# Ledger of designs, part 61: peptides against a protein of PDB entry 5H65

Target 1, 294 residues: chain A of PDB entry 5H65
Amino acid sequence: QYLERTPLCAILKQKAPQQYRIRAKLRSYKPRRLFQSVKLHCPKCHLLQEVPHEGDLDIIFQDGATKTPDVKLQNTSLYDSKIWTTKNQKGRKVAVHFVKNNGILPLSNECLLLIEGGTLSEICKLSNKFNSVIPVRSGHEDLELLDLSAPFLIQGTIHHYGCKQCSSLRSIQNLNSLVDKTSWIPSSVAEALGIVPLQYVFVMTFTLDDGTGVLEAYLMDSDKFFQIPASEVLMDDDLQKSVDMIMDMFCPPGIKIDAYPWLECFIKSYNVTNGTDNQICYQIFDTTVAEDVI

## One batch from the design tools (peptide)

Design b1_p26_1_s3 (made by RFdiffusion4, then SolubleMPNN; from b1_p26_1, 11 letters changed)
Fold by OpenDDE base, seed 3:
Structure b1_p26_1_s3 (fold): chain B 294 residues (1-294), chain A 26 residues (1-26)
Amino acid sequence: as target 1 above (294 residues)
Amino acid sequence: DEKKEEEEKIEQKLGKQLLELSKSQE
């Protein structure tokens, strides 16, 4: 789409909804900490929620680890099971179920593990050795996903989450519906298990200034703005540094705004009613910063 | 226009959340 550039002073006088092309400086932004700017978004119900912290996951997995794996659910046509007893005083049992492809155990780099009773640290250790990991628990008749408050799928360092509101969970045996039991595509796994996958998004508030006016606009973007996936940034130090460098470039500390680079972007306006409070909100869309520095 | 109405609903839901988040953030 084509839009002429509009000064902020003109935009601030106009009613919503409208779309604009602007050229402005990033006076400031919030939150300043990157980990606070990454959220989870449901594409169905549009709920925004926080990415669980390690401490949150520890609690969930510790609670799950208090449950003993059901022997009756071990070694099915779908998976081979191995049980470990920890050497601690409690002798906690951990079950690892190796999902088979057509009755054959796949290579480690193509293998899906179902982990039952493991701690976060144990799960992470296993996820580093195998392609994919699903935390599970023993249900009444089948293994089930442990908790949607935790990842339904871990691939390397990437945690995939599902929406509690929109998901209708199905038991683990529904993975049988997948023809290819080697690639373990997150969307396919989610579909098989009745999960609506959440999307990682950057959520920031930009204060934009073009010399004619000041406007606050929201950024909600998964991978276009920074050309960096929000889904990968939390677990990759290099990507984090890259985002920080980009933000420092547009909003450099210790210098006056007159020296800031210009940012070209698209923003849309819309009306938001919160009780009796009506206001116009502005949101950045279809913008890539790497291409918009002038 | 059903598409427009849906977009407006999404904007309302997201906008409210974004406003709340903005207020709670530094």
Scores: peptide ipSAE 0.480, ipTM 0.907, DockQ to the pose 0.796
Fold by OpenDDE base, seed 4:
Structure b1_p26_1_s3 (fold): chain B 294 residues (1-294), chain A 26 residues (1-26)
Amino acid sequence: as target 1 above (294 residues)
Amino acid sequence: DEKKEEEEKIEQKLGKQLLELSKSQE
């Protein structure tokens, strides 16, 4: 798409909705901390929520670890089960269920593990060695997802979350519906288990200034703006550094705005009604900073 | 028409949340 550049002063006088191409300097942005700028977004109900903290996950998994795996649910046609008893913690039992593909155990890099009773540390270790991990618990008749407050799927360092509001959870045996039990695509797993997967998004407020006016625009983007996936940034130091560098480049500390680089981007306006108050909101869209820096 | 209506609803929901987040993170 192509739009003529519009000065901010003109945009501020116009009614919504409209789309604009702008060239402005990033005077400031919020929040300053990367972790706070990464949110989870439901594509169905459009609720934004915080990414759970490690401490939150610790609590969830610790609670799950207090439950004893049900022997009746072990070793089904879908998975082979192995039980470990810890030496400490009063002999805590951890069950690992290895999901089979047509009755055969896949290679480790293609294997899905269902973990019952594991701590966050243990789960993370396993997720680094195996392709995919699902935290589960023993239900009445089948294994079930442990908690949607925790990841429903962990692949390496990537945590996949589901929407509590929109998901209608199904038991683990529904994974049988998957034809390919080696790739474990998150969306496919989610669908099988009745989960609406949440999307990682960067959510920031940009204060833009082109010399004619000042405009606040929201950034809500998954992977286009920084060309860095929001889903990976929290667990990758290099990616975090990259984002920080980009932000520092556009909004360098300790220098005047006159020396700031220009940011070229697209913004859209729309009306937001809060009671009797009608406000125009601006949002950045279809913008990649790597390509739009001038 | 239906698509437009849906988009507007989405914008309303997101817009409200974004406004709230912006205020809370000042």
Scores: peptide ipSAE 0.479, ipTM 0.907, DockQ to the pose 0.793
Fold by OpenDDE base, seed 5:
Structure b1_p26_1_s3 (fold): chain B 294 residues (1-294), chain A 26 residues (1-26)
Amino acid sequence: as target 1 above (294 residues)
Amino acid sequence: DEKKEEEEKIEQKLGKQLLELSKSQE
């Protein structure tokens, strides 16, 4: 994918669509806060949405916790069930279903838990202890995923989300179709349950300046640009620091742009209708930030 | 050709969202 370097001034005069290789300085970027730059993207319908916050999840799980687990759905060939009653005034019923592999309970590090009626705090505690957790509810004939507005799968601190629009949810017994009931690969779980998994993406707007012109380009990338997965950055302080360091390197605060390092990247242009206006948008693609400054 | 058309559709959808997002961040 070799392209000759094109100055921004020339690009700004050209019609879309086109692809360019550029060398420019990052004058500024937005959003400035990393947590605001991480979004969820559906690979099917291509909608962008915010990563749910703790408060959002609290509400969802609180609502779920008001429902009593159906005794008829406990202890199937797929899972063994244990029920707890909380000691609080409400006496909530919490069900934990331990998914079996060929009728055998796996080790904790390989175990998938189906949690019914748990709070966010309880679910998080269990996800930290066990390999995987799926929040569920009692359906009419089977356990079902609780809500796609919440993670369909939690592995440690990683939350896996599904697209509400594109998913056609199937009951939990469809996990039987998985040959490997120990690793619990998110994509496999999603497929079994009819979920279109959402992708974590960095979404940023870069203002680029090469001295000939200024151009705004969008970054939408999962793991190539920073060589850091967007799916992990929100829950890892070190990764956050790394991203911040990279951004500070290219756009150092308190320093004049003349001293900024050069950023080499690929951008594509395309036409977008914004209301009654047509405009050209630029997007960064197939670009990895190098540690060395050009 | 169909792939190109699909890509254009995706770009339109994403582009609109990105533009809106950019405006909200100003």
Scores: peptide ipSAE 0.481, ipTM 0.906, DockQ to the pose 0.765
Fold by OpenDDE base, seed 1:
Structure b1_p26_1_s3 (fold): chain B 294 residues (1-294), chain A 26 residues (1-26)
Amino acid sequence: as target 1 above (294 residues)
Amino acid sequence: DEKKEEEEKIEQKLGKQLLELSKSQE
């Protein structure tokens, strides 16, 4: 859609909702730390939540590791099971279930592991070696996902999370419904297990200034604005650096705003009512920043 | 119309959260 450029001073005087095209300088932004700007978003209930920290995951997996795998649930048509006893004082039992494809064990790079009783460290090690890992626990009749507070699927360094509110978990045997048991597409796994996948999103507040006025606008975007997936940025130093570079380009430190590059973007306004407070919020949408900004 | 209503609901939900987050990050 085509929109005429509107100065911020005019926008600030208008009622919501409206859409605008603007050209402004990024005076400042928050949060300044990238890790604080990445959130998880549910596409159904639209809840925003923090990406769990390593410490949070440690607790969850440590708790799970206190549980003994149920022998009755080992070695099914879906998976072959191996049990290890740790050489620690407690002799913790760890079960690794290798999911089979039509009765055949896939290659390591295509294999899905179900890990029961593993610590975060152990799980991460396995996820780096094998294609995919699902933390599980022994249920009454089948293996079940361990906890939606932890990733339901780990692929390399990528953690896939599900919405606690919107998910209706199904047992692990529902993975049988997957035709392809080699690629382990996160969305397919989620669907099979009744999980609503959460989406990684950048959430930032931009203070925009075009010389006529100053406006704060939110950025909530998964991969379009920076052309970098929020889902990958936390685990990739190069991507982090790229985002930082982009932000530094638009908001260079130690330089006067007069010398800042112009940012062209679309913003929408909408009313937000919180109790007795009524506010107009502005949000950036359908915008991709380019390095060659005029 | 339905889409518009849904969008408005989303905006309300997200907007509130964004406001809260913004405050917490200051």
Scores: peptide ipSAE 0.480, ipTM 0.907, DockQ to the pose 0.796

Design b1_p26_1_s4 (made by RFdiffusion4, then SolubleMPNN; from b1_p26_1, 15 letters changed)
Fold by OpenDDE base, seed 3:
Structure b1_p26_1_s4 (fold): chain B 294 residues (1-294), chain A 26 residues (1-26)
Amino acid sequence: as target 1 above (294 residues)
Amino acid sequence: DEEKKKEEEEQQQLGLQLQELAASQE
């Protein structure tokens, strides 16, 4: 879309909603910590939520591990089951269900594991050997997803989450509807299980200054702005460093704003009602910083 | 403590604002 450049001073006087092309310096941004800027967003209800911390997941899986796997749900046409008893004082039972493709066990890199009663540590260990893991529990008639507060699918280091509000969970046997039981595409798994997948997004507030005015604009973006997926950044040190470098480039520490590079971006204005007060807010959209540094 | 609380409030407000934006554009 072609838009003429508009100075911030002019934008600040206009009613919303409108779209603008701007050229400004990034005076400051928040949050400063990358891990605080990564959130989960529902594409349906638009709720933003925090990415669960390791400690949160530990609690969920520890609670799940207190439940004993139901022997009646083991070894179905969909999966082969193996049971381990831990050597600890409690003798906890862990069930691993290997999902079959047309009755045949796939290769380890193509195999989906359903884990019942595992701790976070145990799940992570298994996910290192098997690319796809779903934490499950024994339901009344079938295996079920353990908890939407935990990942519904773990692939390598990527945790896939679902929306509690928008999801209508179905039992594990619904994975039978998948024709390809080797690739385990997250969206396909989610669809089969009635899950609305959450999207990883960068959420940041930019203070922009073009010398004519100062404007706060919000960034909510999954992978365009940094050309780095928000879904991968938390688990990859190199990607984190890259984001930090980009932010340092636009907002270098220890120097005056006059020396900052110019950022060219698109922003849109919109009206927000906060109680009795109406406010105009701004969001950055359709912007890639790698190409827009002037 | 106060700074953390302020940051949380700001993030909450941001969330609400973005939610309204998203809803208005559908």
Scores: peptide ipSAE 0.061, ipTM 0.658, DockQ to the pose 0.059
Fold by OpenDDE base, seed 2:
Structure b1_p26_1_s4 (fold): chain B 294 residues (1-294), chain A 26 residues (1-26)
Amino acid sequence: as target 1 above (294 residues)
Amino acid sequence: DEEKKKEEEEQQQLGLQLQELAASQE
């Protein structure tokens, strides 16, 4: 809906919740480092969590690699299995299960791999060659997702995560419910496996100043604000550069705020209870700034 | 690093605030 512009001084005097259209300068923002602003958000329980680091994933996959694939779970109607033993002293066994579409192996660019016992490096290599990869383990009766602390689906450089709290994991054979076993849409895979997918979001705090007042507003946005997906930015240097350029445009270093460009955006106020104290907070919503920059 | 710890705490607080917002809108 159309909102008239409201000065910050007026907003600061009003009760929450309300929605506003504002025109203000970005005095400052936090965090300053882009990678620190990217979080995972659950759309169901609304938990915010950090994106796992490579080191975290290494540990998970190393632990998984200590387990031997169960021979009884190999070569089903859903997938063909290939197993090899590493040449190291431990003789680690790695299994790759190639998911079939109606009994036929798809082309590599349409193929889903289930990887059991692979290291992060091996998984990444496979994900670069094949369309999709799911890290799995041998369960009691079927293959199962390895760990929700790791991606449930890797497509190229994109890691898809699920919510530990909200997900009720189902076995790999539930992928049979998918009619199209070539596209491997993340949401469809998640649904089949009982996963609530997490959303990549930019989380930032903006200090806004329009000359009448100053307020802090929070940004939690997936892809609208920058017109850049938060899900892709961590793995793409060009996208990172673009975000940095946008932020530098609105908040240029080394110059006075008087020279800053005006930012037009929508903010909503809401009440937050911290113990016995109530405070009003503000969030940026339905705002795109990239159109002004690109 | 104390500065890093402080920033993490601030981000955690932000997360809680945003959670409350999201819950209130549901």
Scores: peptide ipSAE 0.027, ipTM 0.567, DockQ to the pose 0.059
Fold by OpenDDE base, seed 5:
Structure b1_p26_1_s4 (fold): chain B 294 residues (1-294), chain A 26 residues (1-26)
Amino acid sequence: as target 1 above (294 residues)
Amino acid sequence: DEEKKKEEEEQQQLGLQLQELAASQE
């Protein structure tokens, strides 16, 4: 879509909803800390939520570890099970279920592990070794996902989360519906288990100034704006530095705004009702920073 | 019209959420 460039002063006078192309300077932005800008977004219900912290996950997995794996659910056509009893921690039982592909165990790097009773540390170690891990618990008749407050799938250092509100969880045996039991694509796993996957998004507030006016616009973007996936940035120092560098480029500290580069972007206006007050808000969309630096 | 209304409601919800988030991050 081609849009004519519109000055902010004109935009501020117009009713919503509308789309605009603008050229403005980034006067300021919030939050200043990158990790605070990374959120989880549900594409279905549009709920925004925080990425769980390690401490939150520890609690969830500790609680899960208090439950004893059900022996009746071990060693099915879908998976082979191995049980450990820890010498420490009062003899905690941990079950690891190795998912088979057509009755055959795949290579370690292609094998999905279902972990029952594991701590966060143990799960992370296993995910690093086997790449794909699902935290599970013993249900009534089948293994079930442990908790949607925790990742439903851990692949390496990436945690995949599901929406509690929108998901209708199905038992682990539904993984049988997957034709390929080696690649373990997160979306496929989610679909099989009735999970609506959450999306990692950058959520920021930009204060934009083109000399004619000032407006605040929100950025909610997964990977387009920075050309960096929000899903990976928290676990990659280099990506974090890159985002910081980009933000410093547009909003350099200690320099006057007159020297700031121009940012070209698309914004859309929309109506928001807060109580009895109706206000117009703005959101950045379909914008890539690398292409819009002028 | 219904689809447009739904989209507007979704945007409204998003806007409120983003505002709340922005306020909490000040």
Scores: peptide ipSAE 0.039, ipTM 0.594, DockQ to the pose 0.832
Fold by OpenDDE base, seed 1:
Structure b1_p26_1_s4 (fold): chain B 294 residues (1-294), chain A 26 residues (1-26)
Amino acid sequence: as target 1 above (294 residues)
Amino acid sequence: DEEKKKEEEEQQQLGLQLQELAASQE
């Protein structure tokens, strides 16, 4: 749909909801720290959550590591199990279950590991060597996902999380329903296990100024705005630098706003009621700025 | 009409959450 450019002063006078095309300068933005802008979003309940910190994960996996794997759940038709006893003073038992494809153990780069009793460090080491890792625990009748507060799937450096509110967890044997037991697509794994996957999103507040008015607009975007996936940015220094460069380009420090480049974007207005207070908010949508940088 | 109402409700919820997040990040 074609939208004519509308000055901010006109937008500020209009009722919501409406869509606009604007040309404005990015006066300022928040948060200033990139890692604070990355959140997890549920597509069903729309809750925004913090990405768990390493410390949070350490606690979860440490707790899991105190539990002894159930021998009765080892070596099923779905997976072959191997048990390690740590050489340290703790003598922890770690179970690794290698998921088979049609009864055959796949190559390491295609293999899904189910890890029971591993620390974060151990899990990360294994995820670097193998394609996919799921932290699990021994349930009553089957292996189960360890905790939705931790990743349900780790692929390389990418942590996939699920929504606690919307997910109805199923046992690990439900992975049998997957036809392709080599690629381990996160959405397919989630579906099999009854998980509603969370989405990584950039969440920022932009203060926009076109000389006629000033407007605050929210950015919530996974990969379009920067053409950089929010899911990867936390683990990739180069991607972080790229985002920082983009932001510095639009909002350069130490110079006057008159010298700032113009940002063209789409915004939509919507009504928000907080108790007795009614306000109009604005969100950036369907906008890519990376093309302006390249 | 029902879909529109749902979308509006979702937007309202998002707006509140974003506002809270923005405030916490100042």
Scores: peptide ipSAE 0.040, ipTM 0.608, DockQ to the pose 0.802

Design b1_p26_2 (made by RFdiffusion4)
Fold by OpenDDE base, seed 1:
Structure b1_p26_2 (fold): chain B 294 residues (1-294), chain A 26 residues (1-26)
Amino acid sequence: as target 1 above (294 residues)
Amino acid sequence: EEEEEEKNNEILEENAKKEHEEEEEE
């Protein structure tokens, strides 16, 4: 839909919901730290949660390592198993299960590993040499996903998380339902295991000023606004620098707002009820800023 | 085919083992 540009002073007087095209300067934004702006979003329940820190994951994997792999669950039609006993860590047992495709072990770059008792470091190292890694535990009858508080799939440097509220976990043997056991598409793995995958999103609040008024607008976006995936940005220094450069371009430090570039974006207004008070809020949508920068 | 699979398995296991050994040395 073609939207004419509307000044902020006019928008601030209008009832919600409405959509607007605006031209404004980015006076300020929060949070300032990129890491704090990246969240996990459930597409079903719409819960926002923090991306787990390494320390949180370390605890989960340490707890997982206290459990001994069940020998009865080794070497199935789905996977070949290898068990190591650590020399220095009180004989910690680590089991790695190499998932087969139709009974054939794929190449390392196509191979999914299931790991029991692995540390975060070990898992990350393996994920760099193999296609993907799933942290698992021995269940009653089958291997099971270790914990939805940890990634259900680590593929390269990307940690894929699932929603605890919306997921109904199924055992590892449900990976047999996948026709292609080489590409390990995260959504397919999630579906097979009964996981609702979380989405990485940028979550920011922009203070916009067009000289007629000041408005706060909420940004929740996965990959459109910056043309950078939120799922990759935390593990890629170059992508982080790119986002920082974009933000510094629109909100340059040490200069007056009069010299700031104009940002063109779409915003929508919506009503938020907090008790008896009705507040109008604004959200940025369908906006890409990177195309104007490149 | 079986020999190739066994060889591939050995390579994968060796790689996984090497990573595990490196972690134990740290």
Scores: peptide ipSAE 0.052, ipTM 0.702, DockQ to the pose 0.010
Fold by OpenDDE base, seed 5:
Structure b1_p26_2 (fold): chain B 294 residues (1-294), chain A 26 residues (1-26)
Amino acid sequence: as target 1 above (294 residues)
Amino acid sequence: EEEEEEKNNEILEENAKKEHEEEEEE
């Protein structure tokens, strides 16, 4: 819908909920560091989570590596298995299961690996050579996803996470339900395994000023605002630089706000109740800034 | 420790590739 531009002073006087088109300067934003602005969002329960750090993942995979792969779960109709024993590290066993498509091993770029007892480094290296990797453990009757605190699927540099609250995990044999075992679409894998996938989102608070008033607006966006996927930005220095450049353009350091460029965006107001206090909050929506910058 | 881990990672990667290639050829 076409919305006329509304000055912030008028918006600040109106009841929620409403939608507005605004033209304002970005006085400031939080967080300032990009890595702090990228979160995981559940589309079902709406919980926001931090993206796990490498150190957190190391612990999870180290703990997983203390368990010995169950020999009874190797070499099924779904996958062929190979076990290696490390020369060092007290003879750690690593099992790699190569998922087959209709009984045939696909090409490496189409092949999903299931990994037992692998370290983060090993998993990451393998994910660069094969289509994707799922960290798994030996369950009672089947392989199972290792831990939802770790990625359920790693494709190249992209880590796909699932919601612990909303997911009802199913065993690895449920991958048999996938007709095509070569593309390994994250949503399809998630569905097969009973996982509600988390979405990478940029989460920021903008302080907007149009000279008539000042308001804070919340941004939660996956790929529209910057025209950069939040899922890729943490692993790509060039994308990080691009986001930083965009933010520096709208909010240049060491310059007076009078010289800041105008930002055009859509905001919606909504009511938040904290006990007896009703507050009107604002959220940015349906806004792309990159198109105006390029 | 880091050097040993790196060597082990390389061995695992190479072995996984080799196993995949061998299975693909069968």
Scores: peptide ipSAE 0.156, ipTM 0.780, DockQ to the pose 0.012
Fold by OpenDDE base, seed 2:
Structure b1_p26_2 (fold): chain B 294 residues (1-294), chain A 26 residues (1-26)
Amino acid sequence: as target 1 above (294 residues)
Amino acid sequence: EEEEEEKNNEILEENAKKEHEEEEEE
């Protein structure tokens, strides 16, 4: 998109909605902690949610582990099943279902596992050796997704979540609709199971100053702004360091704003109405900081 | 308890791998 640069003082006088190209300094931003800026966003209902912590997941999987796998749901045309009993005081049963492609078990790196009664630690270990893992439970007539408060798909180190409000869950046998049962594309899995996938997003508020005026702009971005996926940043220390370095570059601690670099970005204005009160807000869009540093 | 959990994790992982390998050979 080509827009002429507009000074902030001019933007602050204009009605919304409009789009602008700006050149400003990042005076400050919030939240300051990176992990606090990563949220889950529903593209349908637009609800923002916190990313579940390991402790939250532990509880969900612990509760799931108290349920016994239903024997009648083992070994279908879709999957082969194996059950283990732990040698602990509780004798926890864990069922692993290996999803087949046209009746043939695929290679480990192409294989989807369905797990009943697994702990978070067990699931994470398996997800490093197989393509993907879905935590499931025994339903009335079929396996079902365990809980939308937990990931519906774990692929490597990435946890994929679904929207509780917008999803209409379907049973596991709906995975039969997938022509390719080797790649396990998260969006395809979600569609088959009636899940509206949540998107990882960076959520921040920037205070921008170009010397003519000051405005606050909202950032909600998945992978464009930092050129780093929000879905991967929580599980990768190097990516976290990279984001921190970028933010420190634009807003260096202990340095006066006069020495800050200029940030070029696109912002859009929009109206927010609370009863009789109308406020103009601003959002950053279509901006990549690596390309916009001057 | 933590040591027992880790052992169970290892056993499950190895058993799952073994089962998968056996099924691929059939």
Scores: peptide ipSAE 0.156, ipTM 0.779, DockQ to the pose 0.012
Fold by OpenDDE base, seed 3:
Structure b1_p26_2 (fold): chain B 294 residues (1-294), chain A 26 residues (1-26)
Amino acid sequence: as target 1 above (294 residues)
Amino acid sequence: EEEEEEKNNEILEENAKKEHEEEEEE
């Protein structure tokens, strides 16, 4: 449906919920640092959480490395196992399980590794040489996912996370349900393991000004607004630079707002109740800035 | 400590590749 452009002064007087098309200048935005604007969002429970830092992952994998791989869980129909003992780290045992496709080991670029007792650095190196890596631990009867606080799947530089609240974890042998054990689609892996995958999202607050009024609008977007996936931006310097350039274009430092470009976007209003106070909030939706600048 | 970690990483990567190659040839 075609929405006519509405001035901010008119929007600020209206009840929620409503949808608007606006043309405004980006006076300011928060957070200013890109890393702080990328979050993980659950599509089911709608919880927002921070992307784990490298230091957080180091702790999780270090704790996992204190546990010895169970010899009884090695070499199943699903995977072939190899165990290494480190020389310098008090004899830490690392198990790597190579997942087979119909009893045959696939090519390295198609091979999923299950890693038990690996460090973050070791896992990252392996993920660059194989299709994907799942950090695991020895359960009572089968291998299990190590921890949902860590990635359930690492593909190259992309870390895939699951929702702790919404996931009902199943053992690693449930990967047998996958007909294709070569592509390792994250959603398929998640489904097999009972994981609700989290979505990377840009989360920002924009202060918008059209000269008639000022309002704050919330942005939560995965890949449409910047035409850049939030899932890739943290690990790609060029993508980070691109986002920074876009934000600098709309909100250039050291320049007066009168010289800022106009941003065309859609916003929706909604009611938020905090105790006895009813507040109207605004969210940006169905907006792509890259197309509007060209 | 960082140098020891890097060496362990390299060893694990090399061993994993070798094991994969050996299993692919069987």
Scores: peptide ipSAE 0.156, ipTM 0.781, DockQ to the pose 0.013

